# Peptides against a protein of PDB entry 4AID: the designs that were tried, part 200

Target 1, 242 residues: chain A of PDB entry 4AID
Amino acid sequence: FDIKRKTIEWGGKTLVLETGRIARQADGAVLATMGETVVLATAVFAKSQKPGQDFFPLTVNYQEKTFAAGKIPGGFFKREGRPSEKETLVSRLIDRPIRPLFVKGFKNEVQVVVTVLQHDLENDPDILGMVAASAALCLSGAPFMGPIGAARVGWVDGAYVLNPTLDEMKESKMDLVVAGTADAVMMVESEIQELSEEIVLGGVNFAHQQMQAVIDAIIDLAEHAAKEPFAFEPEDTDAIKA

## One batch from the design tools (peptide; made by RFdiffusion4, then SolubleMPNN)

Design b2_p28_2_s3 (from b2_p28_2, 14 letters changed)
Fold by OpenDDE base, seed 3:
Structure b2_p28_2_s3 (fold): chain B 242 residues (1-242), chain A 28 residues (1-28)
Amino acid sequence: as target 1 above (242 residues)
Amino acid sequence: SAIKEALEKSLAEQSKIKSIDVLAELKK
């Protein structure tokens, strides 16, 4: 097994990004661990465009498998076959920041699947899933202008908290999810309770600063484990507006 | 390596991306 692993300390927790052990049939595959929460992200892309394809066919599927679901808070009996509200929401959270980072004119099918394998009841798999999806895309050779990082920020006892535990989140006046590149914020999602605009903006800046370590970790992993970039020449769409 | 060059190109393209207007998104 040619296993590549990157480990960092992130918000007082160990983040591990691993590739090469499982899902070798995917273009990119990353096993990500934070605490005892474990997710598998896979990225697969078609090597050709379908005839008449007019839009970018990206699909993102976040899944919490039943073997993990026995520990997932609010994990009611998922009837096989329908995504839960949470799975639908998290799939969108992952989709939003990655979709605009694909090279313009790329219309090959891309499938990102994030599967929760284990849940520790402290670390929410959503942020970990965003990080893992970013890493899997960077490893795949797809024309993806990542990586992205992601972070959740809480406001507990008058301070910012990076990736609060599920128990800390009960005391938090802020649930702020941020995703971005090294240089730009690409997505913000927030639930705020009676906080000033200044505190919330400070939270976005805090998130973007704290995700740099994750971005650097994905880059380091990709330097050692990424596939050769897929040869894609964007159609000169700018020539039609002249 | 081709991989390193592709990553450097990706990072260079990221620097051209404008940040979201955070204030506009928080007011929705």
Scores: peptide ipSAE 0.015, ipTM 0.531, DockQ to the pose 0.869
Fold by OpenDDE base, seed 1:
Structure b2_p28_2_s3 (fold): chain B 242 residues (1-242), chain A 28 residues (1-28)
Amino acid sequence: as target 1 above (242 residues)
Amino acid sequence: SAIKEALEKSLAEQSKIKSIDVLAELKK
């Protein structure tokens, strides 16, 4: 096994990004750990476009498996066969920032799957899933202009908190999820309780600053473990629909 | 399946709209 690993300290927690151990049949696969929360992200893309494909067929699926669900709040009641509300929301949180970063005209099928393998009841796997999905895409060779970073920002006792624990979030007046590249914010999702716009904008800036260490960690992992870029040239006709 | 393609298309359209809205809100 050729296992590559990047480890950083991030918001007072150890973030580990690992590739080469599991899901080797995927184009990209990353095992990501923060605290004792563990996710597997896989990226798979078709090497050809389907005839008559007129849109970019990206599917993102975040899932919390039944073996992890026994430790996940509300996981005991997962009926087989339908995504939970959380799984649906997190799948969209991952999809939104990555979709615009694919090369224009690329219409090959792409599937990103994020599977929660372990939950520590402290670190929410959604942010970790966003980071892992970004890393898996960067390793895959797909024409993806990432990486993205992601962060959750709380507001507790008059201060910003990076990736608040589930217990800190009970006291937080803000649930702010931000995703972006090194240069740009790509997605903001927020639930705010009686905070000024200035505090919220400051939270977006704080998130974007704090995610740079994650972006750099994904780049470092990709430099050592990425597949060769898939040779893709957009047809000239796709340039005109800009 | 036609349902998968319709969902994929709907997600693609929603993602474009939301990304534009976020960029428009950050430019205000």
Scores: peptide ipSAE 0.009, ipTM 0.382, DockQ to the pose 0.046
Fold by OpenDDE base, seed 2:
Parts: C-alpha cells; structure tokens; sequence
Structure b2_p28_2_s3 (fold): chain B 242 residues (1-242), chain A 28 residues (1-28)
C-alpha cells in the first residue's frame, strides 16, 4: 500500500491526514484524526457532464455511523433513512466554502462524503470533516481551487481558544466556525454571547491565521499523493459577451 | 511536476478570491 501521512501539531492537538489505506476506489480519500476523533472523507467526480446539465451538481454528505453514534452526543439511534439535524447542518458547513472554489463552468457530478468513524467526546468531527473534505478534493484531481482550512474559535477566560473541546465550549462565550483559503475567508458561522464586535472580528482573524498550518499540511500531502489534474478548460464565458 | 504546477496555479487563483463580508455574515 502506498500510504502517505502528514502530521502536525494544531491547537495543542495532533492532526493526522492519511491517504492510500482506505477507499482507494474514490478519486480522493483522506482519513483524518484529531485526538481520538476519526473521519473518512471521500471525493468522487464524474469524468463527463450529463447532457442538459445546467447547474453544478455538487453533493456533500456528512454522516455519523451508528457504531460511532452510540457515543456521539445527540447521536440518537438514527432511523437509518433520514439525516439528523446535525448531519444536515455539518453537510452545509462543508458545502458552503468548497462550492465557490470549483472552476467556473465545471458541471460534472461531484460527491463528497464525510463519515465519522470514531468520536472521542472532546473533538467535534465537523471541523475535522471540513479539513478532510478539503484534503480529499485536493488529492482527487477535480478542478477544485483549494485547499480550504477550517477552525473553531472559542472565547474562554478572556482569550481565544482554537478548536475548544466540547467541555471547554460549555464555558465559551463564542462558537465561531471559520473556513477559508490561504488568502481569503470563505465562510463564517457564529453563535455569540454578549461579546463585542471587536472580539468577534479578532476571532475571525485568529481562525484564519491558525488554519494556515492546516492549509500547508494539505498542500504538502497533495504534493506527494495527489492524482494528475483532470483536464478541464473552462469555456471562455467572456467570448459570449462579444 | 504537473501536480505542483496545478497547486501553484490554484494558490495563485485563490489570491484573487475576495474575502466574504465578515461583518455582513456576523449580522445575520
């Protein structure tokens, strides 16, 4: 097996990105670990556009498996058929920052699946899922202008905390999720308790700074393990304005 | 390598992506 692994220290925790062991049938597949929380992200894309396809058919599915769900907070025994509210929300959190980064005019079907394999009850799989999905897309050869980084920021004891634990979040006055590229913030989602706009903006900047290490880790992994880029030339939409 | 050039091109195009209006997102 040609297994590639990148390991970094991130917010006082070990982040591991691994490819080549699992889901080899996908275009990209990444096993991501933070603490004892483990997710598998897979990216698959069609090599042709469907006839008459008028929109970009990206589907993002975040899933918590039942064997993990018995330990996941709020992971009630999911009736096998319908995504939970959490799965729906996290699927959107992953979708929002990645969707704009596909090459304009690309309308081949893309499916991203993030599966929670293990949960340590400290590290939320959502941030890890965002990172893993970004990495899987960068490895896939899809025309994706990533990587995306992601971070959660808390405000505990008058300081910013990177990726607070579920217990630290009980004391946090802020739940701030940020996703972005090396140069741009692409998504912000926030729940704030009586904090100044200055502290919140500082939290966004803190998140964007802290996610650079993750972006660099994905780039390093992709340099060693990415597939050849899919040959896609965007139709020059500027030629239709002439 | 073709992969490295593709990544460098991706990063170069990312620098052209404007940040979202953070203040507009925080006011929702």
Amino acid sequence: as target 1 above (242 residues)
Amino acid sequence: SAIKEALEKSLAEQSKIKSIDVLAELKK
Scores: peptide ipSAE 0.016, ipTM 0.534, DockQ to the pose 0.849
Fold by OpenDDE base, seed 5:
Structure b2_p28_2_s3 (fold): chain B 242 residues (1-242), chain A 28 residues (1-28)
Amino acid sequence: as target 1 above (242 residues)
Amino acid sequence: SAIKEALEKSLAEQSKIKSIDVLAELKK
């Protein structure tokens, strides 16, 4: 097995991105670990467009497996079949920043699946899932103009905290999730308790700065393990307007 | 909220920045 691994220290935690061991049938597959939280992201894309396809068919599915869910705070033994509210929300959270980064005119089916394999009760798998999905897409050869990074920012004792633990989040006046590229913030979700706009904007900037290390780690992994880029030339949309 | 508007403005300003084309970088 040709296993490639990138390890970084990120917010006082070890982030590991690994490819080549599992899900090798996917176009891209990344096993991501932060603390003892583990997610598998897979990216698969169709090599042709369906006849008459008029929209970009991206599907993102975040799922917490029952064996992991039994360790997740508030995780009831989910009956197989319907995504929970959390799974639905996190699927959208991953979808939002990645969807606009596909090459315009690409209308091949893309499926991203993020599976929580382990939860340490400290590190939320949502951020890790975003990072893993980004990495899997970058490895896939799909026409994806990533990577994205992601970060959660808390406000605890008058300071920004990168990826606060679930316990630190109980004391946090801010739950700020940011996703972006090296150059741009693509998505912000926030729950805020009585904080100034300055603190919140500072949190977005802090998140964007802190996610650069993750972006760089994904790039480094992709340089060593990415598939050849899929040969896709967008039809010159300028020729249709003439 | 004013925070939402400020965030939307920040996002709109940043969205004008070109994403890194990973495909272009990996072809090098």
Scores: peptide ipSAE 0.008, ipTM 0.410, DockQ to the pose 0.096

Design b2_p28_2_s4 (from b2_p28_2, 18 letters changed)
Fold by OpenDDE base, seed 3:
Structure b2_p28_2_s4 (fold): chain B 242 residues (1-242), chain A 28 residues (1-28)
Amino acid sequence: as target 1 above (242 residues)
Amino acid sequence: SAIKKALEESLAKQKEIKSIDVLAELKA
């Protein structure tokens, strides 16, 4: 097995990004671990566009498999084949920041699948899933202008907390999810209880600062394990407006 | 390598992306 691994300390937890063990048939595949929460992200893209394809066919599927469900809070009997509300929301959370980063005019089918393999009951797999999806896309050779990082920020005892545990989140006045590139914030999703705009903006800046270590870790992994970039030349769509 | 060049081009293109208007999203 040609296994490449990057390990960093992130918010007082060990983040591990690993490739080359699982899902070798995918264009990119990353096993990501934080604490004892484990996710597998896979990226697959078509090497040609379908005739008459008019939109970018990106599909993002976050799923919490039944083997992990015995430890997932609120993981009641998922009827096989229908996504839960959580799975639908997290799939959108991953989709939003990655969709704009594909090269303009790329309309080949792209499938990103994030599977929760293990849940520790402390670390929510959504942030880990965003990081893993970003890493899998960077490894794939798809024309993706990533990486993105992601972070959750809480407000506990009058301070910012990076990626609060599920127990710390019960005491948090803020659930702030931020995703971005090295240079830009791409997405904010927030639930806020009686906090000033200044504290929330400070939370976005804190998240963007803290995700740089993750972005750097994905870059380092990609330098050692990425596939050759897919040769894609966008059709000159500007020639039709002359 | 071709990979390193593609990552450098990606990072260069990210600098052209402006951060979202966080204040507009928080007021919606």
Scores: peptide ipSAE 0.074, ipTM 0.649, DockQ to the pose 0.854
Fold by OpenDDE base, seed 5:
Structure b2_p28_2_s4 (fold): chain B 242 residues (1-242), chain A 28 residues (1-28)
Amino acid sequence: as target 1 above (242 residues)
Amino acid sequence: SAIKKALEESLAKQKEIKSIDVLAELKA
């Protein structure tokens, strides 16, 4: 097994990105760990477009498997079936920042699957899932203009907190999730309690700065473990307007 | 390597992407 691993300290926690052990049949696969929370992201893409495909067919599926759900707060043994509200929300949270980063005109089917394997009751797997999905796409060879980073920012005792624990979040006046590239903020989601716009904007900037270490870690992993880029030339859409 | 070149091209392409209107997203 050719296992590649990147480890960084991030917000006072160890982030580990690993590839080559699990899901080797995927185009990209990353096992990501923060604390004792563990997720597996897989990326697969079709090597051809379906005839008559008019839109970019990206599917993102975040899943909290029942074996992990028994350790997830409020994780009732959900019958295998419909995504939970959380799973639906986190799937969208991952989809939003990655969708615009695919090369224009790429209409091959892409599937990203994020599976929570373990939950430590401190670190929410959503941010970790975003990071893992980004890494899996960068490893896949798909025409994805990533990586993205992601961060959660809290406001506790008059300070920004990077990726607050579930317990720190009870005291936080802000739940701010940011995703972006090295140069751009691609997505913001926020729940805010009586904070100034200045503090919130400062939180977005703080998140974007703090996610750079994750972006760099994904790049380093990809340099050592990515597949060769898929040969895709977008049809010159400018030639059809002449 | 082809991988390194693709990463450099990806990073170059990211610079063409503008940040979203953060103020619009925070009001939604």
Scores: peptide ipSAE 0.081, ipTM 0.667, DockQ to the pose 0.830
Fold by OpenDDE base, seed 1:
Structure b2_p28_2_s4 (fold): chain B 242 residues (1-242), chain A 28 residues (1-28)
Amino acid sequence: as target 1 above (242 residues)
Amino acid sequence: SAIKKALEESLAKQKEIKSIDVLAELKA
């Protein structure tokens, strides 16, 4: 197997991005690890547009499987059925920053699937899932203008904390999730308790600075392992609706 | 295994997408 791996230190934790071992039938596939939390992201896209397709058909599915459920807080008995509230929310957190980065006029079906394979009870798989989804899209050859990075920022004892543990989050006055490119913040989601706007804005800037190492790691992985870009030319009619 | 189930689900979705591609090519 031609296995490519990028490893970085990020927020005092080892982040590993690996491709070429698992899900090789996908357009892009990344196994991402932080601590002992492990996710598999897969990206698959249609090579043609459906006749009469008028919108971009992107589906993002984050899922915490029953085999990991015995280690996932509150996951003990996920019956096969409706996504949990967490799975629905994290699917949206991944969707929001990636959707606007597809080339305008691209209306081929795209499916991004993030599967939690292991949870360490310390590192939340949501941020790891965002990073893995970004990496899988960059490897796929889809007309995606990523990468995105992502970070969670906490506020503990009067300081910013990058990707707080589940235990640090109990003491945090902020749950700030940020996603962005090298140049721009694309998404902010926040739950805040009694903090000034200045501290929150400082948290967004801190997140955007800290995610650059992840963006660079995805670029380096893509340079060594990406598929050839899918040849896509938007129809002139899609340019006029700008 | 967890990995096997993730592969099976990924493969199912890929078969669905490939079926869409073939149907689009046959309608063109």
Scores: peptide ipSAE 0.000, ipTM 0.310, DockQ to the pose 0.020
Fold by OpenDDE base, seed 4:
Structure b2_p28_2_s4 (fold): chain B 242 residues (1-242), chain A 28 residues (1-28)
Amino acid sequence: as target 1 above (242 residues)
Amino acid sequence: SAIKKALEESLAKQKEIKSIDVLAELKA
């Protein structure tokens, strides 16, 4: 198997992005690890558009498997066959920043699936899932104008903390999730307790700065492991309405 | 390579993407 791996130090933790070992039937597949939290992202896209397709059919599905769920907080409340609230929220967190980065006029079906394989109870798989989904899309050959990075920022003891642990988050006055490209912030989601707008904006800037190392790691992985870009020419009619 | 060119084109297009108005989202 031609296994490609990128490893970086990120927020005092080792981030590993791996491709080529598992899910080789997908267009892109990335195994991402931070601490002992492990996620698999897969990207699959249709090679043709359905007749009469009028919207971009992107589906993002974040899921925590039952074998991981026994270690996931709230895993006991997973009704068999329905997404949990966490799975629904994280699916949206991944969808929001990636959806606008597809080439305009691309209306082929795209499916992104992020599966939590292991949870260490320290590193939340949501950020790791966002990073893995971005990497899987960049490897797929889909007309995706990524990568995106993602970061969580806490505010603990009067300082920004990159990707706080679940225990550090109990002492944090901020839960700030940011996703973006190298040049742009694409999504912010925040829960804030008694902090100034200045501190929160500083947190967004901190997140965007800190995610650059992840973006660079995805680019490096893609240079070594990406499929050839899918030949897609948008019909002129969708380009002219921009 | 075609891959490198596609990444360069992707990165070039990302520069045209405007950041969200974070202040507007935080005030909403």
Scores: peptide ipSAE 0.063, ipTM 0.634, DockQ to the pose 0.863

Design b2_p28_3_s1 (from b2_p28_3, 14 letters changed)
Fold by OpenDDE base, seed 1:
Structure b2_p28_3_s1 (fold): chain B 242 residues (1-242), chain A 28 residues (1-28)
Amino acid sequence: as target 1 above (242 residues)
Amino acid sequence: EKEEAERLRKEYLEELLASSKEPYVPAP
């Protein structure tokens, strides 16, 4: 196995991004770990466009497997094959920041699957899933203009907290999820309890600053493990609508 | 429960490792 690994300290936790061990048949595959929470992200894309395809067919699926769900708070034994509300929400959180970063005119089918393999009851796999999906896309050779980083920001005892634990989040007046590139914020989702706009904007800036280390880690991993870029030339007609 | 979860995780990882089945390649 040609295993490549990047490890960083991030928000007082060890983040590990690994490729080359699992799902090698995917275009990109990343095993991401933070604490004892573990996710697998896979990215697969079609090498041709379907005839008559008029939109970009991106599918993002976040999944909490039953073996992980036994440790996930509120994880009923999902005997039922329907996505939970959480799985649906996190799938959207991953989709939103990555969708606009594909090269315009690219209409080949893309599938991103994030699977929670382990949960430590402290680190939510959503942020880790966003990071892993970004990394898997950067490794895939798809015409993806990432990486994105992501961060959760809490507000506890009058301070910003990067990626608060599930227990710290109970005391937090803010649940702020931010995703972005090195240069731009792409997505903000927030639940806020009686905080000023100034504190919220400061939280977005804090998140964007803190995610740079993750972006750099994905770039470093991609430099060592990315596939050759897929040769894609957008049709001239789609380029003009930018 | 923990041991069963670890077994299922191991089996799933082994399946993901052994699954030379192309991940869902969007059917052409």
Scores: peptide ipSAE 0.025, ipTM 0.509, DockQ to the pose 0.251
Fold by OpenDDE base, seed 2:
Structure b2_p28_3_s1 (fold): chain B 242 residues (1-242), chain A 28 residues (1-28)
Amino acid sequence: as target 1 above (242 residues)
Amino acid sequence: EKEEAERLRKEYLEELLASSKEPYVPAP
């Protein structure tokens, strides 16, 4: 097994990104750990476009397996065969920032799957899932102009908190999820209790600053473990308007 | 319950390690 691993300290927690152990048949596969929360992200893409394909067929599926459900808050009520509300929301949360980063004109099928393998009851797997999905895509060779980073920001005792625990979030006046590239914020989702716009904007800036370490960690992993870029020539769509 | 969840996790990880031939496509 050619196992590559990147480890960083992030928000007072150890983040580990590992590839080469599990799901090696995927184009990209990353086992990501933060605290004792563990996710597996896999990226697979078709090497050809389907005849008559007119849109970009990206599918993102976040799932929490039944064996993890015994440690996941609310996991006991999972019906087999339908995504929970959380699984649906997190799948969209991962999709939104990555979708616009694919090269224009790429219409090959792409499937990203994020599976929660363990939950520590402190670290939410959504942020970890976003990071893992980004890393898996960067390793895959797909024409993805990532990485993205992600961060959750809380507001506790008059200060920003990076990736607050589930217990710290009960005291937080803000649940702010940010995703972005090194250069740009791509997505913001926020639930806010009576905070000024200045504090919220400061939270976005804090998130974007704090996710740079994750972006750098994904780049370092990709430099050592990425597949060769898929040879894709975008159709010159400007030539059809002449 | 916890021991069973750990067993199922181990079995699933072993399956994911063994299934090195086909991309894990979760059932829709």
Scores: peptide ipSAE 0.022, ipTM 0.521, DockQ to the pose 0.242
Fold by OpenDDE base, seed 3:
Structure b2_p28_3_s1 (fold): chain B 242 residues (1-242), chain A 28 residues (1-28)
Amino acid sequence: as target 1 above (242 residues)
Amino acid sequence: EKEEAERLRKEYLEELLASSKEPYVPAP
């Protein structure tokens, strides 16, 4: 197997991004590991547009597998079928920052699937899933103007904490999720307990700085493992500024 | 395409389940 792997130290934890072992029929596939939390992201896109397609048909599905559910806090053995509230929320969390980064006029079907395979009870698979989805899209050849990075920031004992553990989050006055490109913040979600706007803005900046190492890791992986870019001519949207 | 993504997902899960040693449960 032609396996490509990138390993970085990130927030005092080892992040591993791997491709080429599994899901070879996907356009992009990344196995991402942090601690003992493991996710698979796959990206698949249609090579043609459906007749009469008027919108961009991006679907993002985050899923916690039933075999991992017995190890996921609050994970019940779900009957195969409907996404949980958590799976729905995380699917939206991944969708929001990636959707704007597709080339305008691209209306081919795109499916991103993030599957939680293992959970270590310390590292939340949502951030890892965002990173893996970004990497899978960058490897796919889809007209995606990524990568994105993502980070969670806590506020514990008067300091910012990058990707706090589930136990550190119990003491945190902030749950701040940030996603962005190298140059821009694309998405912020936050739950905050009695913190100043200055501390929150500082948390966004901290997240964006800390995710650069992840962005660089995805770029390095893509340089060695990305498919040829899909030949697509974007719609010339400059004509509507009349 | 949905069917292909579902197939890939199934094949991957089967491969992971086959390769996964008993998932480590940290002792309480």
Scores: peptide ipSAE 0.012, ipTM 0.369, DockQ to the pose 0.039
Fold by OpenDDE base, seed 4:
Structure b2_p28_3_s1 (fold): chain B 242 residues (1-242), chain A 28 residues (1-28)
Amino acid sequence: as target 1 above (242 residues)
Amino acid sequence: EKEEAERLRKEYLEELLASSKEPYVPAP
């Protein structure tokens, strides 16, 4: 088994990105761990476009497998079959920053699945899921111009907190989720209580700075474990309509 | 209007990120 692992310290927690052990049938697969929260991201893409495909068919599915129906906050006994509100929201949070980073004209089907395998009740799987999805895409050989990083920023006792625990978030005046590349912020989602715009913008900056270590970790993992890039030449047809 | 506000917000955030070499630590 050719298992590659990258480990970094991130916000006072150990982040582990692992590939090559699980889901080898996927184009990319990453097992990501932060604390005792564990997610599996898989990326699969079609090697051909469907006839008549006119849009980019990206599907992102975030799933919280309640192997223990009582350990996920807000995890009611989900009747098998419909995504929860949280699963739907997090699927969109992952989709938003990655969708623009695919090469223009690529219209092959892409499926990203993020599965929460374990939850420690401290570290939310959403940020970890975003990181894992980014890493899985970078490993897949899909024409994805990532990686993205992601971070949650809290505001507790007059300071920024990187990836606050669920308990720290109860005291936080900010829930700020940021995703971006090394060079650009791609997505911001924020819930804020009585904070200045300056503090919020400083939080976005803080998030973008702090996610660089994650971006670098994904790059290092990809250099050692990525598949060969899928040979995709964008059809020149879109260059004629500009 | 909303798309323009999102664009302006993005541009402002990118300018802020480009200008801020040091993490803005609000003065206590």
Scores: peptide ipSAE 0.000, ipTM 0.300, DockQ to the pose 0.013

